Peptides against a protein of PDB entry 5TDY. Designs and how they scored, part 29

Target 1, 88 residues: chain A of PDB entry 5TDY
Amino acid sequence: EKKIDGRRKAAVLLVALGPEKAAQVMKHLDEETVEQLVVEIANIGRVTPEEKKQVLEEFLSLAKAKEMISEGGIEYAKKVLEKAFGPE

## One batch from the design tools (peptide; made by RFdiffusion4, then SolubleMPNN)

Design b2_p15_8_s4 (from b2_p15_8, 4 letters changed)
Fold by OpenDDE base, seed 4:
Structure b2_p15_8_s4 (fold): chain B 88 residues (1-88), chain A 15 residues (1-15)
Amino acid sequence: as target 1 above (88 residues)
Amino acid sequence: MEEFKQLIAEAQKRV
């Protein structure tokens, strides 16, 4: 398993979610974060199936670990993305 | 979290 940059993880996640779901998530993000995401997505280049799988598995694992929290998918995705573009 | 799991599951189908 290769280490993936947090910002790239966010971009991969959004792309993986598809345009509709990605838009639903992004509409809840602050303007600056959205702009950063747009840049990351624009420069995402090639995403291998392995990388995509790794990113999704990681976020799925996080979701399972926090199963006691009753949060919607979009809300959790929002939090993930905000953290990805937060301070590193 | 369940909704997120479903969201991820849908994304996984697109790998």
Scores: peptide ipSAE 0.117, ipTM 0.737, DockQ to the pose 0.053
Fold by OpenDDE base, seed 5:
Structure b2_p15_8_s4 (fold): chain B 88 residues (1-88), chain A 15 residues (1-15)
Amino acid sequence: as target 1 above (88 residues)
Amino acid sequence: MEEFKQLIAEAQKRV
């Protein structure tokens, strides 16, 4: 298993969600984050089935590990993506 | 959180 950059993980996730749901997520993100995501998506290149599987499994695992109050899918996705492009 | 899991499940169906 290869380590995947956090920004790339975000791009892979959005592409995997499809255009409609990706748009629903992005409309809740800050403008700067959206711009960064668009750049990452534009340069995503080839996404292997293995990479896609890994990314989705990681996000699913993270969701299952949380003991937080139940949140909507869009809200959680927002938090994840904002973190991916947050300050380093 | 359950809704997010559903989003992931939907995406997984496309793999």
Scores: peptide ipSAE 0.081, ipTM 0.701, DockQ to the pose 0.054
Fold by OpenDDE base, seed 2:
Structure b2_p15_8_s4 (fold): chain B 88 residues (1-88), chain A 15 residues (1-15)
Amino acid sequence: as target 1 above (88 residues)
Amino acid sequence: MEEFKQLIAEAQKRV
């Protein structure tokens, strides 16, 4: 597997969710994160099916690893996306 | 968490 930048992974996820669900998630994110995500989405270019599969599988794996945590989809998505754009 | 898994599953179906 090719290593994918965390910021790009977040953008790919939002695009994969579709505009309606992506908007629903983004309205719960902090302003700075939203601004960064918008930039990443604007510059996402082409997303291959393979890259999309890889990203979705990674986030699914993370969700499964934390399956004991009871959190709503929006809240967890918020945490994941905020981490993607957090300090390195 | 289950809701997030469902979101991912739905997205996966579109690939």
Scores: peptide ipSAE 0.124, ipTM 0.735, DockQ to the pose 0.053; fails the geometry check
Fold by OpenDDE base, seed 3:
Structure b2_p15_8_s4 (fold): chain B 88 residues (1-88), chain A 15 residues (1-15)
Amino acid sequence: as target 1 above (88 residues)
Amino acid sequence: MEEFKQLIAEAQKRV
């Protein structure tokens, strides 16, 4: 596996979800995060099946690790994506 | 959270 930048992971996730699902998630994000995501998506280039698989597995693993927390799907997605664009 | 996992599962089917 190759190390993937957190910002790119978020972009790959949204593209993988498709435009309809991605839009449903993004409308709940803060404006600053949306702007950052749009830039990353615009410059995503080619996403290999291997990279897509890796990113989805990482996000699924993170969700399962927090299964004791009761949060809505959209709210959790919001937190995950905002964290991806947090300070590094 | 469960809804998010379902979204991921749907995306995985399209890989």
Scores: peptide ipSAE 0.129, ipTM 0.745, DockQ to the pose 0.055

## One batch from the design tools (peptide; made by RFdiffusion4, then SolubleMPNN)

Design b2_p16_1_s1 (from b2_p16_1, 6 letters changed)
Fold by OpenDDE base, seed 4:
Structure b2_p16_1_s1 (fold): chain B 88 residues (1-88), chain A 16 residues (1-16)
Amino acid sequence: as target 1 above (88 residues)
Amino acid sequence: SEAELIAEIIKEWLAK
């Protein structure tokens, strides 16, 4: 397993979500953060399957940890992973 | 919301 910096993880996740969902997420981030992430996404380059899997699995783990905070979050996390690594 | 949850996780990643 390779170490992935936080900015990279965020960019990988946002790209995986797609532009529509990513936009919804970014509405909850401050302007400076959004600008930083846009740059990171623009320079994301190639995302390996291993890297993507690692990010999404960590995302799911963290989402599960916040299960009691946001209803429906766990189900959404499952859908994201399913779309990323499920049958194509 | 689901978007808020994801944003929170991203914020945590960026805080590191």
Scores: peptide ipSAE 0.697, ipTM 0.945, DockQ to the pose 0.765
Fold by OpenDDE base, seed 5:
Structure b2_p16_1_s1 (fold): chain B 88 residues (1-88), chain A 16 residues (1-16)
Amino acid sequence: as target 1 above (88 residues)
Amino acid sequence: SEAELIAEIIKEWLAK
């Protein structure tokens, strides 16, 4: 398994969410962070199926661990990301 | 919120 740096993971996730949801997320980030992520997104290039899988799985794991949203919300997020990433 | 949760996870990724 190839390790993905944090900036890359964030960019992959934001692209998967789409511009509308990504914008909502970025409202919770400071200006410098947003600028950095925009650069990463602009240079994201090809995202491999393995990267998509790793980002999705780590996101879900962290989201569940935080328990900041209901299980239904986690399932919703999973479906959104899986739809965005497509089948591997 | 969902957006807030995602942002928190992103912050953790970027903190490394």
Scores: peptide ipSAE 0.699, ipTM 0.942, DockQ to the pose 0.763
Fold by OpenDDE base, seed 3:
Structure b2_p16_1_s1 (fold): chain B 88 residues (1-88), chain A 16 residues (1-16)
Amino acid sequence: as target 1 above (88 residues)
Amino acid sequence: SEAELIAEIIKEWLAK
């Protein structure tokens, strides 16, 4: 398993969400963070299926750890994000 | 919201 830096993970997720949803997410981030992410998105290049899988899995893991949503909610979020990422 | 949740996770990623 290749390690992915945090900036890369964020960029992969945001691109997968599409511009509309990504914009909604970035409204919750400070200006400097947004600028950093825009750079990462601009230079994202090719995203492998493995990267997509790792990003999704870690996202769900962190969401669970925070107990921000129920287990059922996690499964729902997984399906939503899987659709966003598209087929592997 | 979904957007807020995602943003919080992204913040954690960037804090590393």
Scores: peptide ipSAE 0.698, ipTM 0.943, DockQ to the pose 0.749
Fold by OpenDDE base, seed 1:
Structure b2_p16_1_s1 (fold): chain B 88 residues (1-88), chain A 16 residues (1-16)
Amino acid sequence: as target 1 above (88 residues)
Amino acid sequence: SEAELIAEIIKEWLAK
């Protein structure tokens, strides 16, 4: 398994969400962080299926660990993200 | 919200 840089993981996720949803997420980040992520997104190049899988799995793991949403909510989030990444 | 959750996870990724 190839290790993915944190900035890369964030960029992959944001691109998968699409510009509208990504913008909503970035509203919760500071200006400097947003600028850095925009650069990462601009230079993202090709995102491999493996990267998408790794990002999704790690995100779900961290989300569950934080227990920020109900069990039903996490399942919903999982479905949303899976749809965002799309079938390959 | 969903956006807030995602943002918090991203912050963790960037903090490492």
Scores: peptide ipSAE 0.699, ipTM 0.943, DockQ to the pose 0.812

Design b2_p16_1_s2 (from b2_p16_1, 6 letters changed)
Fold by OpenDDE base, seed 1:
Structure b2_p16_1_s2 (fold): chain B 88 residues (1-88), chain A 16 residues (1-16)
Amino acid sequence: as target 1 above (88 residues)
Amino acid sequence: SESELIAEIIKEWLAK
């Protein structure tokens, strides 16, 4: 298993979400962070199935740990993300 | 919101 740096993980996730949803997410980030992520996205190249899997799994783990939403909400988010990665 | 949650997790990734 290859380790993925944080910037790469973020870029992979944002690309999977699509431009509309990614934009919604980035509205919660500061300008400098957004600019950095845009660069990462522009240079993302090919995203391997392994990377997608790693990013999704870590995201879900962190989301659950934060307990910011109900269990049902987390499960919904899981399905949304899985569908986002699927079309690619 | 979902977008807020995602953003917070991204912030954590970038903080490492």
Scores: peptide ipSAE 0.698, ipTM 0.943, DockQ to the pose 0.811
Fold by OpenDDE base, seed 4:
Structure b2_p16_1_s2 (fold): chain B 88 residues (1-88), chain A 16 residues (1-16)
Amino acid sequence: as target 1 above (88 residues)
Amino acid sequence: SESELIAEIIKEWLAK
């Protein structure tokens, strides 16, 4: 797997979530961070299937580690993967 | 919430 910049991972994830959910996520970030991410999204260019898969799988892994912090996080991550690539 | 969890993960990515 290729190393992906953290800012790019965040942008890929937010785009994958869609504008409505991405906006909800950004409400939990400070103003400077939001501005940075908007710039990254605006300049995201082509996202390869490999990048998208890698980002979503890392998201799933991290969501599992935080299971007790947010109920339903693991199930949400699985649904995102299924919608993007179909059942595993 | 889902949004809070995602935001936390994004913060971790940006901290690296």
Scores: peptide ipSAE 0.698, ipTM 0.945, DockQ to the pose 0.772
Fold by OpenDDE base, seed 5:
Structure b2_p16_1_s2 (fold): chain B 88 residues (1-88), chain A 16 residues (1-16)
Amino acid sequence: as target 1 above (88 residues)
Amino acid sequence: SESELIAEIIKEWLAK
């Protein structure tokens, strides 16, 4: 498994969410962080299926650890995000 | 919210 840096993980996730949802997320970040992420997104290039899977799995793991959503919510989120990433 | 949760996780990724 190839290690992905944090900036890339964030960019991959934001692109998968689409512009509307990504904008909602970025409202919770400071301006400098948003600018950095925009640059990363602009240079994201090709995202492999492996990267998408890694980002999704780590996201779900962290979300579960924060106990901000139920177990059922995690399963639902997984399905939603898998659809958002789109078919290969 | 969902957006807030995602933002917090992104912050963690960027802190690494």
Scores: peptide ipSAE 0.696, ipTM 0.943, DockQ to the pose 0.780
Fold by OpenDDE base, seed 3:
Structure b2_p16_1_s2 (fold): chain B 88 residues (1-88), chain A 16 residues (1-16)
Amino acid sequence: as target 1 above (88 residues)
Amino acid sequence: SESELIAEIIKEWLAK
């Protein structure tokens, strides 16, 4: 699989979430980070289905590793994100 | 919250 840089992954996720949810997420980021991500989003271009899958899978992997939420919460997050990305 | 969780993961991505 093609390696995706972190900024690209973040941009893909934020775009998939839509502007409203993306804005909610970015409220938790510092100003410089937001500016960087806005640039990445502006230049996102085409996002392949493989990129979407990679981003989602890595997100879930990291969430599990951090044990930030229960397994049930992980499944919920997965469903939310899958819905955001749309059918593939 | 969902937003905070996502933000934390994004922070990790950007730290790489």
Scores: peptide ipSAE 0.699, ipTM 0.943, DockQ to the pose 0.775

Design b2_p16_1_s3 (from b2_p16_1, 6 letters changed)
Fold by OpenDDE base, seed 4:
Structure b2_p16_1_s3 (fold): chain B 88 residues (1-88), chain A 16 residues (1-16)
Amino acid sequence: as target 1 above (88 residues)
Amino acid sequence: SESELIAEIIKEWLAQ
């Protein structure tokens, strides 16, 4: 797997979530961070299927580690992967 | 919430 910049991982994830959910997520970030991410999204260019898969799988892994922080997080991550690539 | 969880993960990525 290729090393992906953290800022790019965030942008890829937010785009994958769609504008409505991305906006909900950004409500939990400070203004400077939001501005940074908007710039990253605006300049995201082409996202390869490999990048998208890698980002979503890392997201799933991190969501599992934070299971007790947000109920339903793991199930949400699995649904995102299924919509993007089909059942595992 | 799921949005809070995602935001936390994004913060971790941005700290890299």
Scores: peptide ipSAE 0.699, ipTM 0.947, DockQ to the pose 0.768
Fold by OpenDDE base, seed 5:
Structure b2_p16_1_s3 (fold): chain B 88 residues (1-88), chain A 16 residues (1-16)
Amino acid sequence: as target 1 above (88 residues)
Amino acid sequence: SESELIAEIIKEWLAQ
């Protein structure tokens, strides 16, 4: 498994969410952080299926650890996000 | 909210 840096993980996730949801997320970040992420998104290039899977799995792991979503919600969220990433 | 959760996780990634 190839290690992905944090900035790339964030960019991959934001692109997968789409512009509307990404904008909602970015409202909770400071201006400098948003600018950094915009640069990463602009230079994201090709995102491999492996990267998408890694980002999704780590996201779900962290979300579960924060206890902000139920166990049943994790499985549902996984399906929703997988669909959001789109077909290859 | 979902957006807040995602933002917090992104912050953690950026702190790596």
Scores: peptide ipSAE 0.698, ipTM 0.946, DockQ to the pose 0.775
Fold by OpenDDE base, seed 3:
Structure b2_p16_1_s3 (fold): chain B 88 residues (1-88), chain A 16 residues (1-16)
Amino acid sequence: as target 1 above (88 residues)
Amino acid sequence: SESELIAEIIKEWLAQ
């Protein structure tokens, strides 16, 4: 698989979430970070289905590793994100 | 919240 840089991953996820949810997420980020992400989003270009899958899978992996939510919560998050990314 | 969780993961990515 093609390696995706962190900024690209973030941009892909934020775009998939849509502007409303993305804005909610970015409220938790500092100003400089938001500016960086806006640039990445502006230049996102085409996002492949493989990129979407990679981003989702890594997100879930990191969430599990951090034990930030229960396994049930992980499954919920997965469904939410899958819905956001749309069908492939 | 969902947004906070996502933000934390994004921070992780940006630290790469």
Scores: peptide ipSAE 0.704, ipTM 0.946, DockQ to the pose 0.773
Fold by OpenDDE base, seed 1:
Structure b2_p16_1_s3 (fold): chain B 88 residues (1-88), chain A 16 residues (1-16)
Amino acid sequence: as target 1 above (88 residues)
Amino acid sequence: SESELIAEIIKEWLAQ
């Protein structure tokens, strides 16, 4: 298993979400962070199936740990993300 | 919201 740096993980997730949803997410980030992420996305190149899997799994783990939404909400988010990664 | 949750997790990743 290859380790993925934080910037790469973020870029992979944002690309998977698509431009509309990614834009919604980035509205919650400061300008400098957004600019950095745009650069990462522009240079993302090929995203391997392994990377997608790792990013999704870590995201779900962190989401659950934060307990910011109900278990049902987390499961819904899981399905949304899986569908987002699927079309690619 | 979902977008807020995602953003917070991204912030954590970027802080690594």
Scores: peptide ipSAE 0.701, ipTM 0.946, DockQ to the pose 0.809

Design b2_p16_1_s4 (from b2_p16_1, 6 letters changed)
Fold by OpenDDE base, seed 3:
Structure b2_p16_1_s4 (fold): chain B 88 residues (1-88), chain A 16 residues (1-16)
Amino acid sequence: as target 1 above (88 residues)
Amino acid sequence: SEAELIAEIIKEWLAQ
């Protein structure tokens, strides 16, 4: 498993979400953070299926750890994000 | 919201 830095994880997720949803997410981030992410997105290059999988799995893991949503909610979120990422 | 949740996770990633 290749380690992915945090900035790349964020960029991969945002690109997968599409511009509309990504914009909604970035409204919750400060200006400097948004600028950093825009740079990462601009330079994202090729995203492998493995990267997509790792990003999704870690996202769900972190969401669980925060107990921000129920287990059922996690499964729902997984399906939504899988659709966003598209087929591998 | 979904957007807020995702943003919080992204903040954690960026803190790495």
Scores: peptide ipSAE 0.702, ipTM 0.946, DockQ to the pose 0.776
Fold by OpenDDE base, seed 4:
Structure b2_p16_1_s4 (fold): chain B 88 residues (1-88), chain A 16 residues (1-16)
Amino acid sequence: as target 1 above (88 residues)
Amino acid sequence: SEAELIAEIIKEWLAQ
């Protein structure tokens, strides 16, 4: 397993979400963070299947652990991300 | 919300 830095994880996730959902997420981030992420996304290059899998697994683990939204909301997010990070 | 949850996780990643 290759280590992925946090900035790369975020960029991979946002790209996978697509521009509309990514924009919704970025509304909750400060301006400087958004600018940093845009640069990271612009330079993301190739995202390997391994990276996508690792990012998805970590995301789901963190999301479930936080229990910050309803089970239905978590399940919805899971479905969206599974479609984004699923096998190509 | 879903978007806020994702944003919070991203913030945690960026803090690494």
Scores: peptide ipSAE 0.700, ipTM 0.946, DockQ to the pose 0.773
Fold by OpenDDE base, seed 1:
Structure b2_p16_1_s4 (fold): chain B 88 residues (1-88), chain A 16 residues (1-16)
Amino acid sequence: as target 1 above (88 residues)
Amino acid sequence: SEAELIAEIIKEWLAQ
């Protein structure tokens, strides 16, 4: 398994969400962070299926660990993200 | 919200 830089993880996720949803997320980040992420997104290049899988799995793991949403909510989030990444 | 949750996870990734 190839290790993914944290900045790349974020960029991969944001691109998968699409511009509208990504914008909603970035509203919760400081200006400097947003600018850095925009650069990462601009230079993202090709995102491999493996990267998408790794990002999704780690996101779900962290979300569950934070217990920020109910069990039903995490399942919903999983489905949303899977749809965002799309089939390949 | 969903957006807030995602943002918090992203912050953690960026802190790595």
Scores: peptide ipSAE 0.703, ipTM 0.946, DockQ to the pose 0.810
Fold by OpenDDE base, seed 5:
Structure b2_p16_1_s4 (fold): chain B 88 residues (1-88), chain A 16 residues (1-16)
Amino acid sequence: as target 1 above (88 residues)
Amino acid sequence: SEAELIAEIIKEWLAQ
């Protein structure tokens, strides 16, 4: 599989979340970071199903590692994000 | 929060 740079991963995730949730997330980032991400989003182009899958899987892996939510919460998040990414 | 968790993961990605 193709390696995705961190900036692209972030952009893919934010687009998948939609503008409302993305805005909530970006409230936790500094201004310069937000501006960088906006640029990445503006130039995101086509996101392939493979990229979506890779971003989702890595996100879930990192979320579990942080132990900020239960396993049940991770399963829930997986379902929500799969819906957010949508079918191709 | 969910938003905070996502933000922290994004920060990690941006640090790569």
Scores: peptide ipSAE 0.699, ipTM 0.946, DockQ to the pose 0.777

Design b2_p16_2_s1 (from b2_p16_2, 6 letters changed)
Fold by OpenDDE base, seed 1:
Formats: sequence, C-alpha cells, structure tokens
Structure b2_p16_2_s1 (fold): chain B 88 residues (1-88), chain A 16 residues (1-16)
Amino acid sequence: as target 1 above (88 residues)
Amino acid sequence: MSFFEKVVDAYLLAEK
C-alpha cells in the first residue's frame, strides 16, 4: 500500500463529494485547512484506482467508528463515492 | 487528529 498524503486524500474525497457537499464540509474547517485543500484540489490531476480505494476505505472506517452516520447513511455514502470515482 | 480525519469530522458535522 502506497502512502498517500493526508491533504491528497482529503482533496480526492472532496472532489468525489461534488462542489455543493464539499463547500458544506469546508464551512466546518479553519481557514488554513481550507487554503491547503483548495491548493490540493486545484492540482489533483489524475486519481489512481489505488488512491480511490484507500480514500474510500479510510473514510468509511472513520465514519463508522465515530458512529455519527446511521447504517443506511454509511451505505448511501459508499454508493455516492463509488459512483463518483467512476469506472476503472 | 490527522489532516484527513479532521476533514472527515467536518463531513460528519455537515451531514447532520
């Protein structure tokens, strides 16, 4: 497993979520973090299948661990992200 | 928390 920079993972996630959802997420972050994310998103380039896999797995793991999303919500998020990542 | 975890937390807050 190749190590992915945390900022890179976050950029991949936000792009997959779409501009509307990404904007809502950024409202809960400090200005410095937002600035870093904007730079990473602007330079995201190509996202590899491995990156998509790692981001999705870690996202689901963290979300489930914090139990802030219902089981149905987890399944929904999984479907949305998988579709957004597109075919490999 | 790591950078990515902070962003996931923000997502969870936005989702509520």
Scores: peptide ipSAE 0.717, ipTM 0.947, DockQ to the pose 0.584
Fold by OpenDDE base, seed 4:
Structure b2_p16_2_s1 (fold): chain B 88 residues (1-88), chain A 16 residues (1-16)
Amino acid sequence: as target 1 above (88 residues)
Amino acid sequence: MSFFEKVVDAYLLAEK
């Protein structure tokens, strides 16, 4: 699979989370990171099914590894993102 | 920590 830029992956994730949740996430990021995200989100354009898949998979992998949320939380996040990305 | 990893970390913090 093609390697995706980290900033793009983050933008894809935040857009999928929706504006409210994305805003909450960005509250935990430094100004420089937020600025980079805003630029990437503004220029996200079309997101391919492959990109969505890669973002989701890496997100879930990282989230599980950090063990900062319950298994149910992971499954919930998975469902939210899958709905946002849409079945393809 | 990669850029994406940093954002995921922020997500997890926001979930709490």
Scores: peptide ipSAE 0.721, ipTM 0.948, DockQ to the pose 0.624
Fold by OpenDDE base, seed 3:
Structure b2_p16_2_s1 (fold): chain B 88 residues (1-88), chain A 16 residues (1-16)
Amino acid sequence: as target 1 above (88 residues)
Amino acid sequence: MSFFEKVVDAYLLAEK
């Protein structure tokens, strides 16, 4: 698998979440991080199936590791992202 | 934390 830049992965995730949810997420980030994300999202271009796969896998891994949400919440997030990315 | 991990952390906070 090709290594993906962390900022790129974050941009892919936020776009998949949609504008409303992405905005809510950004409220919990520092100004510098938000500025970097805005730049990456603005220049996201095409997202490959491999990028979608890697972003989803790492997202789920990190979310579970932090144990900040229930298993049901993780499953819900997985479904939302899979739907957003579409079948590929 | 990596950049991506920071964003995931923010997601978890927003989800609450």
Scores: peptide ipSAE 0.720, ipTM 0.947, DockQ to the pose 0.613
Fold by OpenDDE base, seed 5:
Structure b2_p16_2_s1 (fold): chain B 88 residues (1-88), chain A 16 residues (1-16)
Amino acid sequence: as target 1 above (88 residues)
Amino acid sequence: MSFFEKVVDAYLLAEK
């Protein structure tokens, strides 16, 4: 698999989450991180199927490892992101 | 944490 820059992956994730959820996420980040995300989102352009796949897989892996949300919440997030990315 | 991991951590906090 092709390695993707972390800022790029984060931008892909936030766009998939939608503006309301993305805003709630960003309020938990430091100012410098938010600034970097805004730049990456503004220049996101086309997101490839491989990028979508890698972002989703890494997101789910990290989220499950943290055990900070219910299993149902993780499964819901998976469904939302898969729907947002759209079928290929 | 990596940049992406920090953002995922923020997501988890936002979901609480």
Scores: peptide ipSAE 0.716, ipTM 0.947, DockQ to the pose 0.578

Design b2_p16_2_s2 (from b2_p16_2, 6 letters changed)
Fold by OpenDDE base, seed 1:
Structure b2_p16_2_s2 (fold): chain B 88 residues (1-88), chain A 16 residues (1-16)
Amino acid sequence: as target 1 above (88 residues)
Amino acid sequence: DEFFEKVVDAYLEAQK
């Protein structure tokens, strides 16, 4: 497992979630953070399946630890993870 | 990572 920069992890997550979900997330962030995310997403380049897996697994871990993710949210994340290993 | 955690928190707020 390779260490991934936090801003890159966030960009990978938002891209994996899709534009609709990403937009909803960014509505709950400060403007400076949004600007940083836009830059990272614009320059994300190639994302390996390994990166996607690592980021989504960390996302699930954090969300579960905070006990704020619903059962449906977990299932949604699993579906996104499955897509992450689809054709690219 | 604080930046990533902030984004995760935003996700959790957005899903409410």
Scores: peptide ipSAE 0.711, ipTM 0.949, DockQ to the pose 0.640
Fold by OpenDDE base, seed 3:
Structure b2_p16_2_s2 (fold): chain B 88 residues (1-88), chain A 16 residues (1-16)
Amino acid sequence: as target 1 above (88 residues)
Amino acid sequence: DEFFEKVVDAYLEAQK
């Protein structure tokens, strides 16, 4: 597996979520972080299947570790990402 | 990754 820059991982995630959901996420981020994300999203280019898989797996791992949402909520997010990227 | 984790935290907060 190739190491992915953290900002790129975040951009991949937000693009997968779609513009409306991505906007809601960014409302909870500081200005500097949003600026960095906008740049990365604008320059995301092509996302490989390998990147998609890595980002999804790390997202699910982190979300579960935080235990801030139900498993159902995490599964919903997983389905949204799978719909956008296609199954791994 | 600290940056990515920060964004994941924001996602979780947005879900509330």
Scores: peptide ipSAE 0.716, ipTM 0.949, DockQ to the pose 0.644
Fold by OpenDDE base, seed 5:
Structure b2_p16_2_s2 (fold): chain B 88 residues (1-88), chain A 16 residues (1-16)
Amino acid sequence: as target 1 above (88 residues)
Amino acid sequence: DEFFEKVVDAYLEAQK
């Protein structure tokens, strides 16, 4: 598992969410953070399935830690991610 | 990672 820079992880997440959801997220961020994200997204290049999986799994883990997503939802999401982006 | 966590927090707030 390759370590991913925090800004890169955030960019990968927002791209995965799509423009509409990403915009809603950015409404809850400070101006400096938004600027950093925009730069990272603009320079995101190619996102590998492995990288996307790592980011989304960490996202789900953090969301679970805040008790915003049920454990069942996490397990299902992980299975979906494994099917879509896992090793073949 | 603090930066990533900040963005995740923003997502959760946006979801409310």
Scores: peptide ipSAE 0.697, ipTM 0.948, DockQ to the pose 0.661
Fold by OpenDDE base, seed 4:
Structure b2_p16_2_s2 (fold): chain B 88 residues (1-88), chain A 16 residues (1-16)
Amino acid sequence: as target 1 above (88 residues)
Amino acid sequence: DEFFEKVVDAYLEAQK
């Protein structure tokens, strides 16, 4: 598993969420952070399936920890990601 | 990563 820069992880996540959800996320961020994200998204280039899977798994893990999302739901989502983007 | 976590926090706020 490759170490991914935090700004790149954020860009990968926002692209994965789609433009509408990404826009809603950015409404809750400070101007400097938004500027950094826009730059990273503009320069995202190729996103490998491994990167996308890794980012989404970390996203789900953090969301679970913060919002008390059911453990079963998170594990299922991880399995879906594994099938969709392949093993690490 | 603090930057990524900040973005995740924003996502969680956005979905409320």
Scores: peptide ipSAE 0.695, ipTM 0.948, DockQ to the pose 0.666

